Peptides against a protein of PDB entry 2YKT. Designs and how they scored, part 92

Target 1, 231 residues: chain A of PDB entry 2YKT
Amino acid sequence: SRSEEMHRLTENVYKTIMEQFNPSLRNFIAMGKNYEKALAGVTYAAKGYFDALVKMGELASESQGSKELGDVLFQMAEVHRQIQNQLEEMLKSFHNELLTQLEQKVELDSRYLSAALKKYQTEQRSKGDALDKCQAELKKLRKKSQGSKNPQKYSDKELQYIDAISNKQGELENYVSDGYKTALTEERRRFCFLVEKQCAVAKNSAAYHSKGKELLAQKLPLWQQACADPS

## One batch from the design tools (peptide; made by RFdiffusion4, then SolubleMPNN)

Design b2_p11_3_s1 (from b2_p11_3, 8 letters changed)
Fold by OpenDDE base, seed 5:
Structure b2_p11_3_s1 (fold): chain B 231 residues (1-231), chain A 11 residues (1-11)
Amino acid sequence: as target 1 above (231 residues)
Amino acid sequence: EFIDPESFGKF
């Protein structure tokens, strides 16, 4: 029946969230933590590289013929420092605004969804059983009427069961339909939350990339000409 | 622990 098919679809939505979405989200969080760690590692390794560049700048500044190149090397290291500061701010946001919040929600969600599915199943079954009971009683009444010398005696009661069956059928169909819409809403909300949090991360990442682009665009022409004008 | 469905964002 239409109601049975829609019931199966409803259960499948909840099962898909619990068995596919939530495990995949946990994996996404784990991959995010790995990415965060790698970027922190890049920041640390870059510090060593640019500290070594500063040392080369010091040597240039101590020379008689290359003093101005010392300033260029120091500027390169300083621009890097500013870019790395922006990266650290982005990483802090990535951790606090995305990873932590997703981790908290996914942990609590398993219990919530299990309870929601069980509640739906219990009420759906209750309405189905009540319908089946009325259908069974109508069938019994019709059998009695067919064996009776006065079938008209049962006509009013037959009408009452027909009306009750029609009402219960409509209630069951509406309940299952609403249940399916609710399940789809639950699924969509979880994807929307992920998208919204990822948008916040994307904005912070854009700020990081913009800062780097601006600083380098300002200084790179100056650095490129430094060797063309020998002191 | 109860999770408010509204805490997962909007449609």
Scores: peptide ipSAE 0.057, ipTM 0.792, DockQ to the pose 0.183
Fold by OpenDDE base, seed 2:
Structure b2_p11_3_s1 (fold): chain B 231 residues (1-231), chain A 11 residues (1-11)
Amino acid sequence: as target 1 above (231 residues)
Amino acid sequence: EFIDPESFGKF
């Protein structure tokens, strides 16, 4: 029946969220943590590299013929420091605004969805059972009427059951339809949440990349000319 | 239809 089909669709939405979306989201979070860790590793390694570059700059500054190159090397290290600061801000946002929040939501969601599905199933079954009962009673009434010498005695009651069945069928269909819409809304909400959190991360990432581009664009021409200038 | 993403996982 139409209601049975819609019911199956509704349950399938919940199952898809619980069995596909949520596990995939957990994996996404895990991959995000790996990405974060890798970037943190880059940060640490870069610090050592540019600290060593500063040391080279110090040596240049102590030289007789390369003093100005010391300043260049210091500038290179300083630009990196500024870029690194932006990266750290991005990473904090990535952690706090995406990973942590997703982790919190996905952890709560298992219980939430289970309860929501159970509630839907319980009410759907209740309405279905009530309909079935009414149909069964009508069938019994019709059997009695067929065996009766006065079938008209049961006519009004038969009409009442027919009407009740129609109403209960309509209620069931509406309930299942609304349930399906609700389930789809739940699914969409989860994707929207993910998108919105990714947007926040994207903004911070853009700021990092923009700042880096700006700083390097400003300084790189100067650095490229440094060796052409006499001491 | 607008869906509030912040409602995700809440009951």
Scores: peptide ipSAE 0.059, ipTM 0.800, DockQ to the pose 0.873; fails the geometry check
Fold by OpenDDE base, seed 4:
Structure b2_p11_3_s1 (fold): chain B 231 residues (1-231), chain A 11 residues (1-11)
Amino acid sequence: as target 1 above (231 residues)
Amino acid sequence: EFIDPESFGKF
């Protein structure tokens, strides 16, 4: 029946969230943590590189013929420091606004979805059983009427069962329909949450990239000219 | 229509 098919679809939505979406989201979080760790590793390695650059700047500053190049090398290291600070801010956002929040939600979601599905199933079954009972009673009544010497005795009761069946069928159909809409909304809400959190990360990433671009664009022409004049 | 994820406190 239409109701049975829609019931199946409703259960499948819940199952898809529980068995496909949530495990995939946990994997996404794990991959995000790995990515964060790698970026932190890049940060640490970069610090060592630019600390070494500072040392080269110190040597230049101590030289007789390359003092001004010392300042250039120090500026290069300082620009890196500023870019690195922006990266750290982005990483904090990545951790706190995306990973932590997703982890908290997905951890709670298993229990929530199980309860939601169980509630739906219980009520759906209750309505279905009540309908089946009325249908069975009508069938029994009709059998009694066919075997009776006075079939008209059962006519009013037959009409009552027919009306009850019609009402219960309508209630079941409406309940299952609403259940399906609710399930689809639950699924969409989860995807929307992921998209919104990813958008927040994207904004912070854009800020990191813009800061780096601005700082380098400002200083690079100056640095390129530092060796143009003979020493 | 975009669903506000915070509206339900779940996602």
Scores: peptide ipSAE 0.058, ipTM 0.799, DockQ to the pose 0.424
Fold by OpenDDE base, seed 3:
Structure b2_p11_3_s1 (fold): chain B 231 residues (1-231), chain A 11 residues (1-11)
Amino acid sequence: as target 1 above (231 residues)
Amino acid sequence: EFIDPESFGKF
């Protein structure tokens, strides 16, 4: 029946969230933590490289013919420092606004969804059992009427069961339909949450990239001409 | 249609 198919679809939505979405989200969080760790590693390695660049700048500043190139090398290291500060802010956002919040939600979600599914199944079964009972009673009544010397005695009661079956069928269909809408809403809400948290990270990532582009665009022409200028 | 706007982003 339509109600039975919609019931199966509803259960499958909850099953898909619990068995596919949530495990995939846990994996996404784990991959995010690995990515964060790698970026932190880049930051550390970059610090060593630009500290060594500062040392080269010190040597240039001590020379008679290359003093101005010392300032250029120091500026290069300073621009790097500012870019790395923006990267650190992006990583904080990535950790706090995406990974931590997703981890908190996914940890609690299994129990929540299990309870929601169980509640739906219990009420769906209750309505189904009540419908089946009325259908069984109507069948028994019709059997008695066929064997009776006065079938008209059962006519009013037959109409009452037909009306009750129609009402209970409608109630079951409406309940299952609402259950399916609720399940789809639960699924979409989880994807929307992921998208919104990823948007917050994207804003901070854009700020990091913009700052790097701005600083380098400002200074690079000055650095490029430094060796062409007479000492 | 099936999504409450107030539920947007609320896992």
Scores: peptide ipSAE 0.061, ipTM 0.750, DockQ to the pose 0.237

Design b2_p11_3_s2 (from b2_p11_3, 7 letters changed)
Fold by OpenDDE base, seed 2:
Structure b2_p11_3_s2 (fold): chain B 231 residues (1-231), chain A 11 residues (1-11)
Amino acid sequence: as target 1 above (231 residues)
Amino acid sequence: EFIDPNSGAVF
């Protein structure tokens, strides 16, 4: 029946969220943490590299013929520091605006969805059972009427059951329909949240990349000509 | 927006 099909669809939405979306989201979070760790590792390694570059700059500054190149090397290290600061801000956002929030929500969501599905199932079954009961009673009444010498005695009661069945059928259909819409809304809400949080991360990532682009665009031409300009 | 599931709100 239409109601049975829609009921199945409704349950499938909840099951998809619980069995596909949420586990996938947990994996996404785990991969995000791994990515964050790797980027933190890059940060650490980069610090060592550019600290060593500063040392080279110090040596240049102490030299008789390469003093100005010391300033260039210091500038290179400083630009890196500024870029790194932007990266750290991006990573902080990545952690706080995406990973932490998703992790908190996904853990709570399992219980919530289970309860929501259970509530829906309970009420759907209750309405279905009530409908079945009325249908059974009507069938019983019709059998009784068929064997009676006065079938008209049962006519009013038959009409009452017919009306009750119609009303209960409509109520069940409406309930299941609303349940389906609710389930789809729940699913969409979760995807929207993911998108929104990813957008926040993307904005901060853009700031990091823009800062790097700006700083390097400003300084790189200067650095490229440094060796051609004798002291 | 994905709100706290415990709120029971859907929007």
Scores: peptide ipSAE 0.059, ipTM 0.796, DockQ to the pose 0.185
Fold by OpenDDE base, seed 1:
Structure b2_p11_3_s2 (fold): chain B 231 residues (1-231), chain A 11 residues (1-11)
Amino acid sequence: as target 1 above (231 residues)
Amino acid sequence: EFIDPNSGAVF
Protein backbone atom coordinates (compact mmCIF):
# COMPACT_ATOMS: atom_id res chain seq x y z
CA SER B 1 0.00 0.00 0.00
CA ARG B 2 0.94 3.67 -0.24
CA SER B 3 1.34 3.94 3.52
CA GLU B 4 3.46 0.80 3.68
CA GLU B 5 5.78 2.07 0.99
CA MET B 6 6.18 5.43 2.67
CA HIS B 7 6.79 3.65 5.97
CA ARG B 8 9.61 1.67 4.40
CA LEU B 9 11.09 4.87 2.98
CA THR B 10 10.95 6.50 6.41
CA GLU B 11 12.72 3.62 8.10
CA ASN B 12 15.33 3.58 5.35
CA VAL B 13 16.18 7.23 5.99
CA TYR B 14 16.85 6.54 9.67
CA LYS B 15 18.81 3.41 8.81
CA THR B 16 20.91 5.32 6.27
CA ILE B 17 21.82 7.92 8.89
CA MET B 18 22.69 5.33 11.51
CA GLU B 19 24.43 2.82 9.29
CA GLN B 20 26.03 5.03 6.62
CA PHE B 21 26.23 8.68 7.65
CA ASN B 22 27.34 8.28 11.26
CA PRO B 23 30.06 5.70 10.58
CA SER B 24 31.31 7.84 7.70
CA LEU B 25 31.32 10.87 9.97
CA ARG B 26 33.36 8.99 12.55
CA ASN B 27 35.85 8.16 9.85
CA PHE B 28 35.86 11.80 8.72
CA ILE B 29 36.70 12.88 12.27
CA ALA B 30 39.49 10.31 12.47
CA MET B 31 40.95 11.50 9.18
CA GLY B 32 40.70 15.07 10.43
CA LYS B 33 42.69 14.19 13.53
CA ASN B 34 45.35 12.57 11.39
CA TYR B 35 45.50 15.66 9.19
CA GLU B 36 45.82 17.87 12.27
CA LYS B 37 48.70 15.79 13.58
CA ALA B 38 50.51 15.97 10.27
CA LEU B 39 50.16 19.75 10.13
CA ALA B 40 51.38 20.01 13.71
CA GLY B 41 54.36 17.99 12.59
CA VAL B 42 54.98 20.51 9.81
CA THR B 43 54.95 23.28 12.40
CA TYR B 44 57.56 21.55 14.49
CA ALA B 45 59.79 20.77 11.52
CA ALA B 46 59.51 24.34 10.26
CA LYS B 47 60.71 25.65 13.62
CA GLY B 48 63.90 23.66 13.30
CA TYR B 49 64.49 24.83 9.75
CA PHE B 50 64.03 28.52 10.48
CA ASP B 51 66.01 28.31 13.71
CA ALA B 52 68.84 27.05 11.56
CA LEU B 53 68.25 29.97 9.20
CA VAL B 54 68.61 32.35 12.16
CA LYS B 55 71.96 30.76 12.90
CA MET B 56 73.07 31.53 9.35
CA GLY B 57 71.93 35.11 9.89
CA GLU B 58 74.04 35.34 13.03
CA LEU B 59 77.09 34.25 11.09
CA ALA B 60 76.42 36.86 8.41
CA SER B 61 76.08 39.55 11.08
CA GLU B 62 79.50 38.60 12.44
CA SER B 63 81.13 38.90 9.01
CA GLN B 64 82.80 42.07 7.74
CA GLY B 65 81.31 42.05 4.27
CA SER B 66 77.87 40.49 4.75
CA LYS B 67 76.39 42.20 7.83
CA GLU B 68 73.34 43.53 6.03
CA LEU B 69 72.53 40.05 4.77
CA GLY B 70 72.30 38.95 8.38
CA ASP B 71 69.34 41.27 8.85
CA VAL B 72 67.72 39.88 5.72
CA LEU B 73 68.03 36.33 6.98
CA PHE B 74 66.58 37.33 10.35
CA GLN B 75 63.64 38.97 8.61
CA MET B 76 63.04 35.87 6.53
CA ALA B 77 62.94 33.72 9.64
CA GLU B 78 60.64 36.14 11.45
CA VAL B 79 58.14 36.31 8.59
CA HIS B 80 57.99 32.55 8.43
CA ARG B 81 57.52 32.43 12.20
CA GLN B 82 54.49 34.67 11.82
CA ILE B 83 53.11 32.50 9.03
CA GLN B 84 53.57 29.43 11.18
CA ASN B 85 51.81 31.12 14.10
CA GLN B 86 48.87 31.73 11.81
CA LEU B 87 48.86 28.06 10.90
CA GLU B 88 48.79 27.15 14.58
CA GLU B 89 45.80 29.39 15.12
CA MET B 90 44.05 27.76 12.20
CA LEU B 91 44.77 24.33 13.66
CA LYS B 92 43.43 25.37 17.04
CA SER B 93 40.21 26.47 15.41
CA PHE B 94 40.08 23.33 13.31
CA HIS B 95 40.31 21.24 16.45
CA ASN B 96 37.94 23.22 18.66
CA GLU B 97 35.31 24.31 16.17
CA LEU B 98 35.09 21.24 13.96
CA LEU B 99 36.60 18.04 15.29
CA THR B 100 35.63 18.31 18.95
CA GLN B 101 32.09 19.37 18.21
CA LEU B 102 31.51 16.68 15.61
CA GLU B 103 32.98 14.05 17.89
CA GLN B 104 30.71 15.01 20.76
CA LYS B 105 27.61 14.94 18.59
CA VAL B 106 28.28 11.72 16.72
CA GLU B 107 28.85 9.86 19.98
CA LEU B 108 25.36 10.78 21.16
CA ASP B 109 23.56 10.43 17.86
CA SER B 110 23.16 6.66 17.76
CA ARG B 111 21.07 6.66 20.91
CA TYR B 112 19.09 9.67 19.78
CA LEU B 113 18.24 8.24 16.38
CA SER B 114 17.42 4.84 17.79
CA ALA B 115 14.95 6.42 20.17
CA ALA B 116 13.43 8.57 17.45
CA LEU B 117 13.01 5.62 15.11
CA LYS B 118 11.55 3.48 17.88
CA LYS B 119 9.04 6.17 18.76
CA TYR B 120 7.97 6.44 15.14
CA GLN B 121 7.74 2.67 14.73
CA THR B 122 5.71 2.25 17.88
CA GLU B 123 3.14 4.80 16.90
CA GLN B 124 3.01 3.66 13.29
CA ARG B 125 2.42 0.09 14.40
CA SER B 126 -0.23 1.18 16.87
CA LYS B 127 -2.16 2.97 14.16
CA GLY B 128 -1.66 0.12 11.73
CA ASP B 129 -2.86 -2.45 14.23
CA ALA B 130 -5.94 -0.41 15.02
CA LEU B 131 -6.74 -0.22 11.32
CA ASP B 132 -6.21 -3.94 10.86
CA LYS B 133 -8.52 -4.69 13.77
CA CYS B 134 -11.28 -2.59 12.29
CA GLN B 135 -10.84 -4.25 8.92
CA ALA B 136 -10.96 -7.66 10.54
CA GLU B 137 -14.11 -6.78 12.46
CA LEU B 138 -15.78 -5.53 9.31
CA LYS B 139 -14.91 -8.74 7.52
CA LYS B 140 -16.28 -10.76 10.40
CA LEU B 141 -19.45 -8.71 10.44
CA ARG B 142 -19.97 -9.19 6.71
CA LYS B 143 -19.60 -12.93 7.10
CA LYS B 144 -22.22 -12.91 9.81
CA SER B 145 -24.52 -10.83 7.68
CA GLN B 146 -24.20 -13.18 4.71
CA GLY B 147 -25.11 -16.12 6.87
CA SER B 148 -27.97 -14.36 8.61
CA LYS B 149 -31.65 -14.59 7.86
CA ASN B 150 -31.84 -10.87 8.60
CA PRO B 151 -28.82 -9.14 6.99
CA GLN B 152 -30.36 -5.70 7.50
CA LYS B 153 -29.71 -6.07 11.22
CA TYR B 154 -25.99 -5.47 10.62
CA SER B 155 -26.21 -2.62 8.09
CA ASP B 156 -25.71 0.26 10.53
CA LYS B 157 -22.76 -1.38 12.20
CA GLU B 158 -21.19 -2.12 8.83
CA LEU B 159 -21.38 1.56 7.92
CA GLN B 160 -19.76 2.47 11.22
CA TYR B 161 -16.82 0.19 10.55
CA ILE B 162 -16.44 1.51 7.01
CA ASP B 163 -16.26 5.05 8.35
CA ALA B 164 -13.82 4.05 11.07
CA ILE B 165 -11.58 2.30 8.55
CA SER B 166 -11.59 5.34 6.30
CA ASN B 167 -10.65 7.64 9.18
CA LYS B 168 -7.95 5.34 10.51
CA GLN B 169 -6.49 4.90 7.04
CA GLY B 170 -6.28 8.66 6.64
CA GLU B 171 -4.67 9.07 10.05
CA LEU B 172 -2.10 6.41 9.28
CA GLU B 173 -1.23 7.96 5.93
CA ASN B 174 -0.84 11.40 7.48
CA TYR B 175 1.28 10.07 10.31
CA VAL B 176 3.61 8.19 8.00
CA SER B 177 3.86 11.20 5.70
CA ASP B 178 4.82 13.43 8.62
CA GLY B 179 7.26 10.80 9.78
CA TYR B 180 8.95 10.78 6.41
CA LYS B 181 9.28 14.57 6.41
CA THR B 182 10.73 14.43 9.92
CA ALA B 183 13.26 11.79 8.92
CA LEU B 184 14.38 13.81 5.90
CA THR B 185 14.72 16.86 8.14
CA GLU B 186 16.92 14.89 10.52
CA GLU B 187 19.15 13.84 7.64
CA ARG B 188 19.37 17.35 6.21
CA ARG B 189 20.13 18.85 9.61
CA ARG B 190 23.18 16.63 9.96
CA PHE B 191 24.56 17.53 6.55
CA CYS B 192 23.89 21.21 7.18
CA PHE B 193 25.78 21.06 10.45
CA LEU B 194 28.76 19.51 8.69
CA VAL B 195 28.65 22.13 5.94
CA GLU B 196 28.46 24.98 8.45
CA LYS B 197 31.41 23.70 10.44
CA GLN B 198 33.41 23.15 7.28
CA CYS B 199 32.69 26.75 6.28
CA ALA B 200 34.43 27.85 9.47
CA VAL B 201 37.43 25.75 8.49
CA ALA B 202 37.44 27.37 5.07
CA LYS B 203 37.42 30.86 6.59
CA ASN B 204 40.32 30.01 8.86
CA SER B 205 42.26 28.54 5.96
CA ALA B 206 41.65 31.67 3.91
CA ALA B 207 42.99 33.80 6.76
CA TYR B 208 46.13 31.68 6.95
CA HIS B 209 46.81 31.94 3.23
CA SER B 210 46.02 35.65 3.14
CA LYS B 211 48.38 36.43 6.01
CA GLY B 212 51.20 34.50 4.40
CA LYS B 213 50.70 36.20 1.06
CA GLU B 214 50.60 39.63 2.68
CA LEU B 215 53.75 39.19 4.72
CA LEU B 216 55.79 37.73 1.89
CA ALA B 217 54.59 40.30 -0.64
CA GLN B 218 55.71 43.07 1.70
CA LYS B 219 59.23 41.77 2.29
CA LEU B 220 60.21 39.78 -0.78
CA PRO B 221 61.19 42.80 -2.93
CA LEU B 222 63.54 43.97 -0.19
CA TRP B 223 65.15 40.57 0.12
CA GLN B 224 65.54 40.17 -3.63
CA GLN B 225 67.63 43.34 -4.00
CA ALA B 226 69.86 42.71 -0.98
CA CYS B 227 72.63 40.96 -2.92
CA ALA B 228 72.66 43.56 -5.68
CA ASP B 229 73.52 46.40 -3.31
CA PRO B 230 77.27 46.78 -2.82
CA SER B 231 78.29 47.43 0.82
CA GLU A 1 16.22 8.81 26.45
CA PHE A 2 14.45 10.60 23.64
CA ILE A 3 15.87 14.01 22.87
CA ASP A 4 13.82 16.70 21.16
CA PRO A 5 15.18 17.13 17.64
CA ASN A 6 14.82 20.88 18.01
CA SER A 7 16.69 21.07 21.30
CA GLY A 8 20.08 21.23 19.61
CA ALA A 9 21.36 18.54 21.94
CA VAL A 10 22.82 16.54 19.07
CA PHE A 11 22.92 17.88 15.51
Scores: peptide ipSAE 0.081, ipTM 0.759, DockQ to the pose 0.166; fails the geometry check
Fold by OpenDDE base, seed 5:
Structure b2_p11_3_s2 (fold): chain B 231 residues (1-231), chain A 11 residues (1-11)
Amino acid sequence: as target 1 above (231 residues)
Amino acid sequence: EFIDPNSGAVF
């Protein structure tokens, strides 16, 4: 029946969230933590590289013929420091606004979804059982009427059961339909939350990249000219 | 633990 098919679809939505989405989201969080660690590693490695560049700048500043190049090397290191500070801010936001929040939600979601599915199943079964009971009673009444010398005696009761069955069938169909819409809304809400959090990450990342591009674009022409100028 | 679907406690 249409109601049975829609019931199966509803259950499948909940099962897909619990068995596919949530485990995949846990993996996504784990991969995010790994990515964060790698970026932190880049930060540390970059510090060593640019500290070494500063040392080269110090040597240039101590020279008789290359003093101005020392300032250029120091500026290069300083621009990197500013870019790195922006990266660290992005990483903090990535951790606090994305990973932590997703981790908290996914941990609670299994219990929530299990309870929601159970509630739906209980009410669906209750309505189904009530319908089945009315159908069974109508069938019994019809058998009694066929064996009776006065079938007209049962006509009013038969009409009452037919009406009750129609009403219960409609109620069951509406309940299952609403249940399916609710389940789809639950699924969509989870994807929307992920998209929104990723948008926040993207904005923070864009700010980091824009700051780096701006700083480098401002200084690069000066640095490129440094060797062409007579000392 | 009962989580209200409208509480925002979950997604």
Scores: peptide ipSAE 0.084, ipTM 0.757, DockQ to the pose 0.156; fails the geometry check
Fold by OpenDDE base, seed 3:
Parts: sequence; structure tokens; C-alpha cells
Structure b2_p11_3_s2 (fold): chain B 231 residues (1-231), chain A 11 residues (1-11)
Amino acid sequence: as target 1 above (231 residues)
Amino acid sequence: EFIDPNSGAVF
């Protein structure tokens, strides 16, 4: 029946969230943590490299013929420091606004979805059973009427059962339909949440890239000219 | 109508 098909679809939505979405989201969070760790590693490794660059700048500053190049090398290291500071701010946001929030929600979601599905199933079954009961009673009544010497006495009661069956059938169909819409809404809002959090990450990432571009664009022409200028 | 993902509910 239409109601049975819609019921199966509803249950499948919940199953898809629990068995596909949530495990995939947990994996996404894990991959995010790995990505964060790698970026932190980059920051650490870069510090060593640019500290060594500063040392080269110190040597230039101590020379008689390359003193001005010392300042250039120091500026390069300073720009790096500022870029790395921006990266660290981005990483803080990535951790606090995406990973932590997703982790908190996904841990609670299994219990929530299980309860929601059980509630739906219980009510669906209750309405179905009530419908089946009315149908069975109508069938019994019709058998009595067929065997009776006065079938006319059962006519009013038959009409009552027919009306009750019609109403219960409609109620069941509406309930299952609403259940399906609810399930789809549950699925959609999870994806929407993910999208919105990723938008925040993207915004912060854009800020990091823009800051780096601005700083380098300002200084790079000066650095490129340094070796062409007299000492 | 869909629920706001930031409403405080589980997602």
C-alpha cells in the first residue's frame, strides 16, 4: 500500500543517517584533526627554517659590504612570523568552531535518532493496529449479517465501521507522510549545519591567504631590488 | 520549513 511504502522510505532515511552519515561524519572529524596536526607541524618546521634565515641576516649585518641585506633578511623573517600568526588564528577557529562542535553533536545524535525512530514506529504501529481491528470487526459484522434472519438491524453499525475505517486510514496516511517529511528535515539540517561550519572555515582560510598576499606584495619588490642597489 | 542548524538542537 501507499502507506506501507512511505513507511519503508521513512525508516530508510533514519537508517541512512545512522549507518552512513554519522560514521562518515566521525571520519571527517578524524581527518580534520589530522589536517590540523599537519598544519601545526608545518608551523613548527617553518619556525626552524626562518630562525636560520635570521642567523644569515645577522651575519650580513656584521659584514662591511652587505649590511643592508641583513635588514632585508630580517624583514623576510618578520613577514613570515606575521603570516604564521594568521595561520594559528585560523587553526584555532577551525578547531573551536568546526571540529569541537561537530564532535559534540555526533556523539549525541545516535541516541537522539534512535529515540525519534522508535517514537515514530510506535505510533505508526498503534495506528495500523487500530485500523486492522476496525477492519476485522467489520468483517465479523458482515458475517453475522449474512447469517441473520434480519440483516437490516446491522446496517447502521456497518456504516459506522466503514466511516471509522476511512478516518483511520486517512489518519495513518497523514501520519506516515508527516513522518517522512520530518525524517527528510532531520537529514537536511545535518548537511546544512556542516555546510555552514565549512563556510566559516572557508572565510577564515580566505583571511589567512589574503593577509599573506598583502604582506608579500608590499615587500617583495623591495627585496628583489636589494641586490641591484649599491652597498 | 527546515530547522536552523544553529538553534541548539542536535544539528
Scores: peptide ipSAE 0.084, ipTM 0.803, DockQ to the pose 0.409

Design b2_p11_3_s3 (from b2_p11_3, 8 letters changed)
Fold by OpenDDE base, seed 3:
Structure b2_p11_3_s3 (fold): chain B 231 residues (1-231), chain A 11 residues (1-11)
Amino acid sequence: as target 1 above (231 residues)
Amino acid sequence: EFIDPNSGGTF
């Protein structure tokens, strides 16, 4: 029946969220933590590299003929420091605004979805059983009428059962239809949350890239001419 | 109406 098909579709939405979406989201969070760790590693490794660059700048500053190049090398290291500070701020936001929030929600979601599905199944079955009972009673009444010397005495009661069956069928169909819409809304809400949090990450990432570009664009022409100028 | 994804608790 249409109701049975829609019921199966509803259950399949819940199953897809529980068995596909949530495990995939847990994996996404794990991959996010790995990415965060790698970027933190980049920041640490970069510190060593630019500390070594500062040492080269010190040597230039101590020379008789390359003193001005010392200042250039120090500026390069300082610009890098500012870029790395911006990266650390982005990573903090990435952790707090995406990973932590997703982890909290996905942990609670299994219990929530199980309860929601169970509630739906219980009410769906209750309405189905009530319909089946009315159909069975109508069938019994018709058998009694066929065996009776006065079938007309059962006519009003037959009409009452027909009306009751029609109403219960409509109620079941509406309930299952609403259940399906609810399930789809639950699925969409999860994807929307992911998209919104990823947008926040993208905004913070854009700020990091913009700041780096601006700092480098300001200084790079100065650094490029430093070797052409006589000391 | 979709519930605000930023609400507390589960999705």
Scores: peptide ipSAE 0.101, ipTM 0.806, DockQ to the pose 0.451; fails the geometry check
Fold by OpenDDE base, seed 1:
Structure b2_p11_3_s3 (fold): chain B 231 residues (1-231), chain A 11 residues (1-11)
Amino acid sequence: as target 1 above (231 residues)
Amino acid sequence: EFIDPNSGGTF
């Protein structure tokens, strides 16, 4: 029936969230943590490289003929420090605003969805069973009427069961239809939450890249000219 | 227990 098909579709939406979306989201969070760790590793390795660059700048500053190049090397290291600070702020936001919040929600979601599905199934079954009972009683009444010497005595009761079946069928169809819309809304809410959190990550990433570009664009012309005028 | 998603506990 139409109601049975829509019921199957409703259950499949909940099953897809529980069995496909939530496990995939847990994997996404795990991959995000790995990516965060790798970027933190880049930050640490970069510190060692630019600390070594500062040491080269110190040696230039101690030289007789290359003192001005010492200042250039120090500026290069300082610009790097500012870029790395911006990366650290991005990573902090990535952790706190996306990963932690997704992790908290996905761990609680299995219980919520199980309860929501169970509530829907219980009420759907209750309405279905009530319909089946009325249909069974009508069938029994019709059998009694066919075997009776006075079938007319059952006519009013037959009409009452027909009306009750029609009403219960309509109620079941409406309930299952609303259940399907609710399930689709639950699915959409989860994807929307992911998209919104990923938009925040994208904004922070854009800020990191813009700051790096700005700082380097400001200083690079000065650094490129440093070797042109030997004092 | 049914957790209301609007309570901030889930999506």
Scores: peptide ipSAE 0.093, ipTM 0.780, DockQ to the pose 0.161
Fold by OpenDDE base, seed 5:
Structure b2_p11_3_s3 (fold): chain B 231 residues (1-231), chain A 11 residues (1-11)
Amino acid sequence: as target 1 above (231 residues)
Amino acid sequence: EFIDPNSGGTF
């Protein structure tokens, strides 16, 4: 029946969230933590590289013929320090606004979804059982009427059961339909939350890249001319 | 335990 098909679809939505979405989200969080760790490693490695560049700038500043190039090398290191500071801020946001929040939600979601599905199943079954009972009673009444010398005696009661069955069928169909819409809304809400949090990460990443581009674009022409000027 | 979806305990 239409109600049975829609019931199966509803259960499948909850099943897909519990068995596919939530485990995949846990994996996504784990991969995010790995990515964060790698980027933190980049920041640490960059510090060593630019500290070494500063040392080269010190040597230039001590020279008789390359003193002005020392200032250029120091500026290069300082710009990259500012870029790395922006990366660290982005990583803090990535951890606190994305990973932590997703982890907190996904940890509790299995219990929530199990309870929601159980509530739906209990009420769906209750309405189904009530319908089945009325159908069974109508069938028994019709059997009694066919064996009776006065079938007209049962006509009013037959109409009453037909009306009750129609009402219960409509109620069941509406309940299952609403249940399906609710399940789809639950699924969409989870994807929307992920998208919104990822948008925040994208904005923070854009700020990091923009700051780096601006700083480098401002200084690069100066640095490129440093070797063209005779000492 | 049924967590209210609006309580912040779930998505």
Scores: peptide ipSAE 0.099, ipTM 0.786, DockQ to the pose 0.159; fails the geometry check
Fold by OpenDDE base, seed 4:
Structure b2_p11_3_s3 (fold): chain B 231 residues (1-231), chain A 11 residues (1-11)
Amino acid sequence: as target 1 above (231 residues)
Amino acid sequence: EFIDPNSGGTF
């Protein structure tokens, strides 16, 4: 029946979220944590590299013929420090605004969806069973009427069952239809949340890249000229 | 008890 088909579709949406989306989202969070750890590793390695660059700048500053190049090397390290601070802010946002929030939601979502599906199934079954019972009672009444010497005695009761079946069928169809729309809305809300959180991360990442580009663009011409000036 | 999706719980 149309109601049975729509019921199967509704259950399949909930099952897809619980069995496909949520496990995939848990994996996405795990991959995000790995990515965060790798970026933190880059940050640490970069600190060591630019600390070593500062040491080269100190040696230049102590030299008789390369003192001005010491200042250039210090400026290079300072620009890196500023870029690194911006990266750390982006990483904090990535952790707090994306990973933590997704982790909290996906942990709670299994219980929520299980309860939502169970509630829907219970009510759908209750309405279906009430319809089936009414249909079975009508069938029994018709059998009694066919075997009776006075079939007209059952006519009013037959009409009452027909009306009750029609009403229960319509109620079941409406309930299942609304259930399907609700399930699709639940699925869409989860994807929408993921997209919105990724947009926030993208904005923070863009700010990091823009700041780095601006700082380097301002200083790079000066640094490139430093070796062209005869001491 | 249904987690209110608007209370900072689930999606």
Scores: peptide ipSAE 0.099, ipTM 0.769, DockQ to the pose 0.170; fails the geometry check

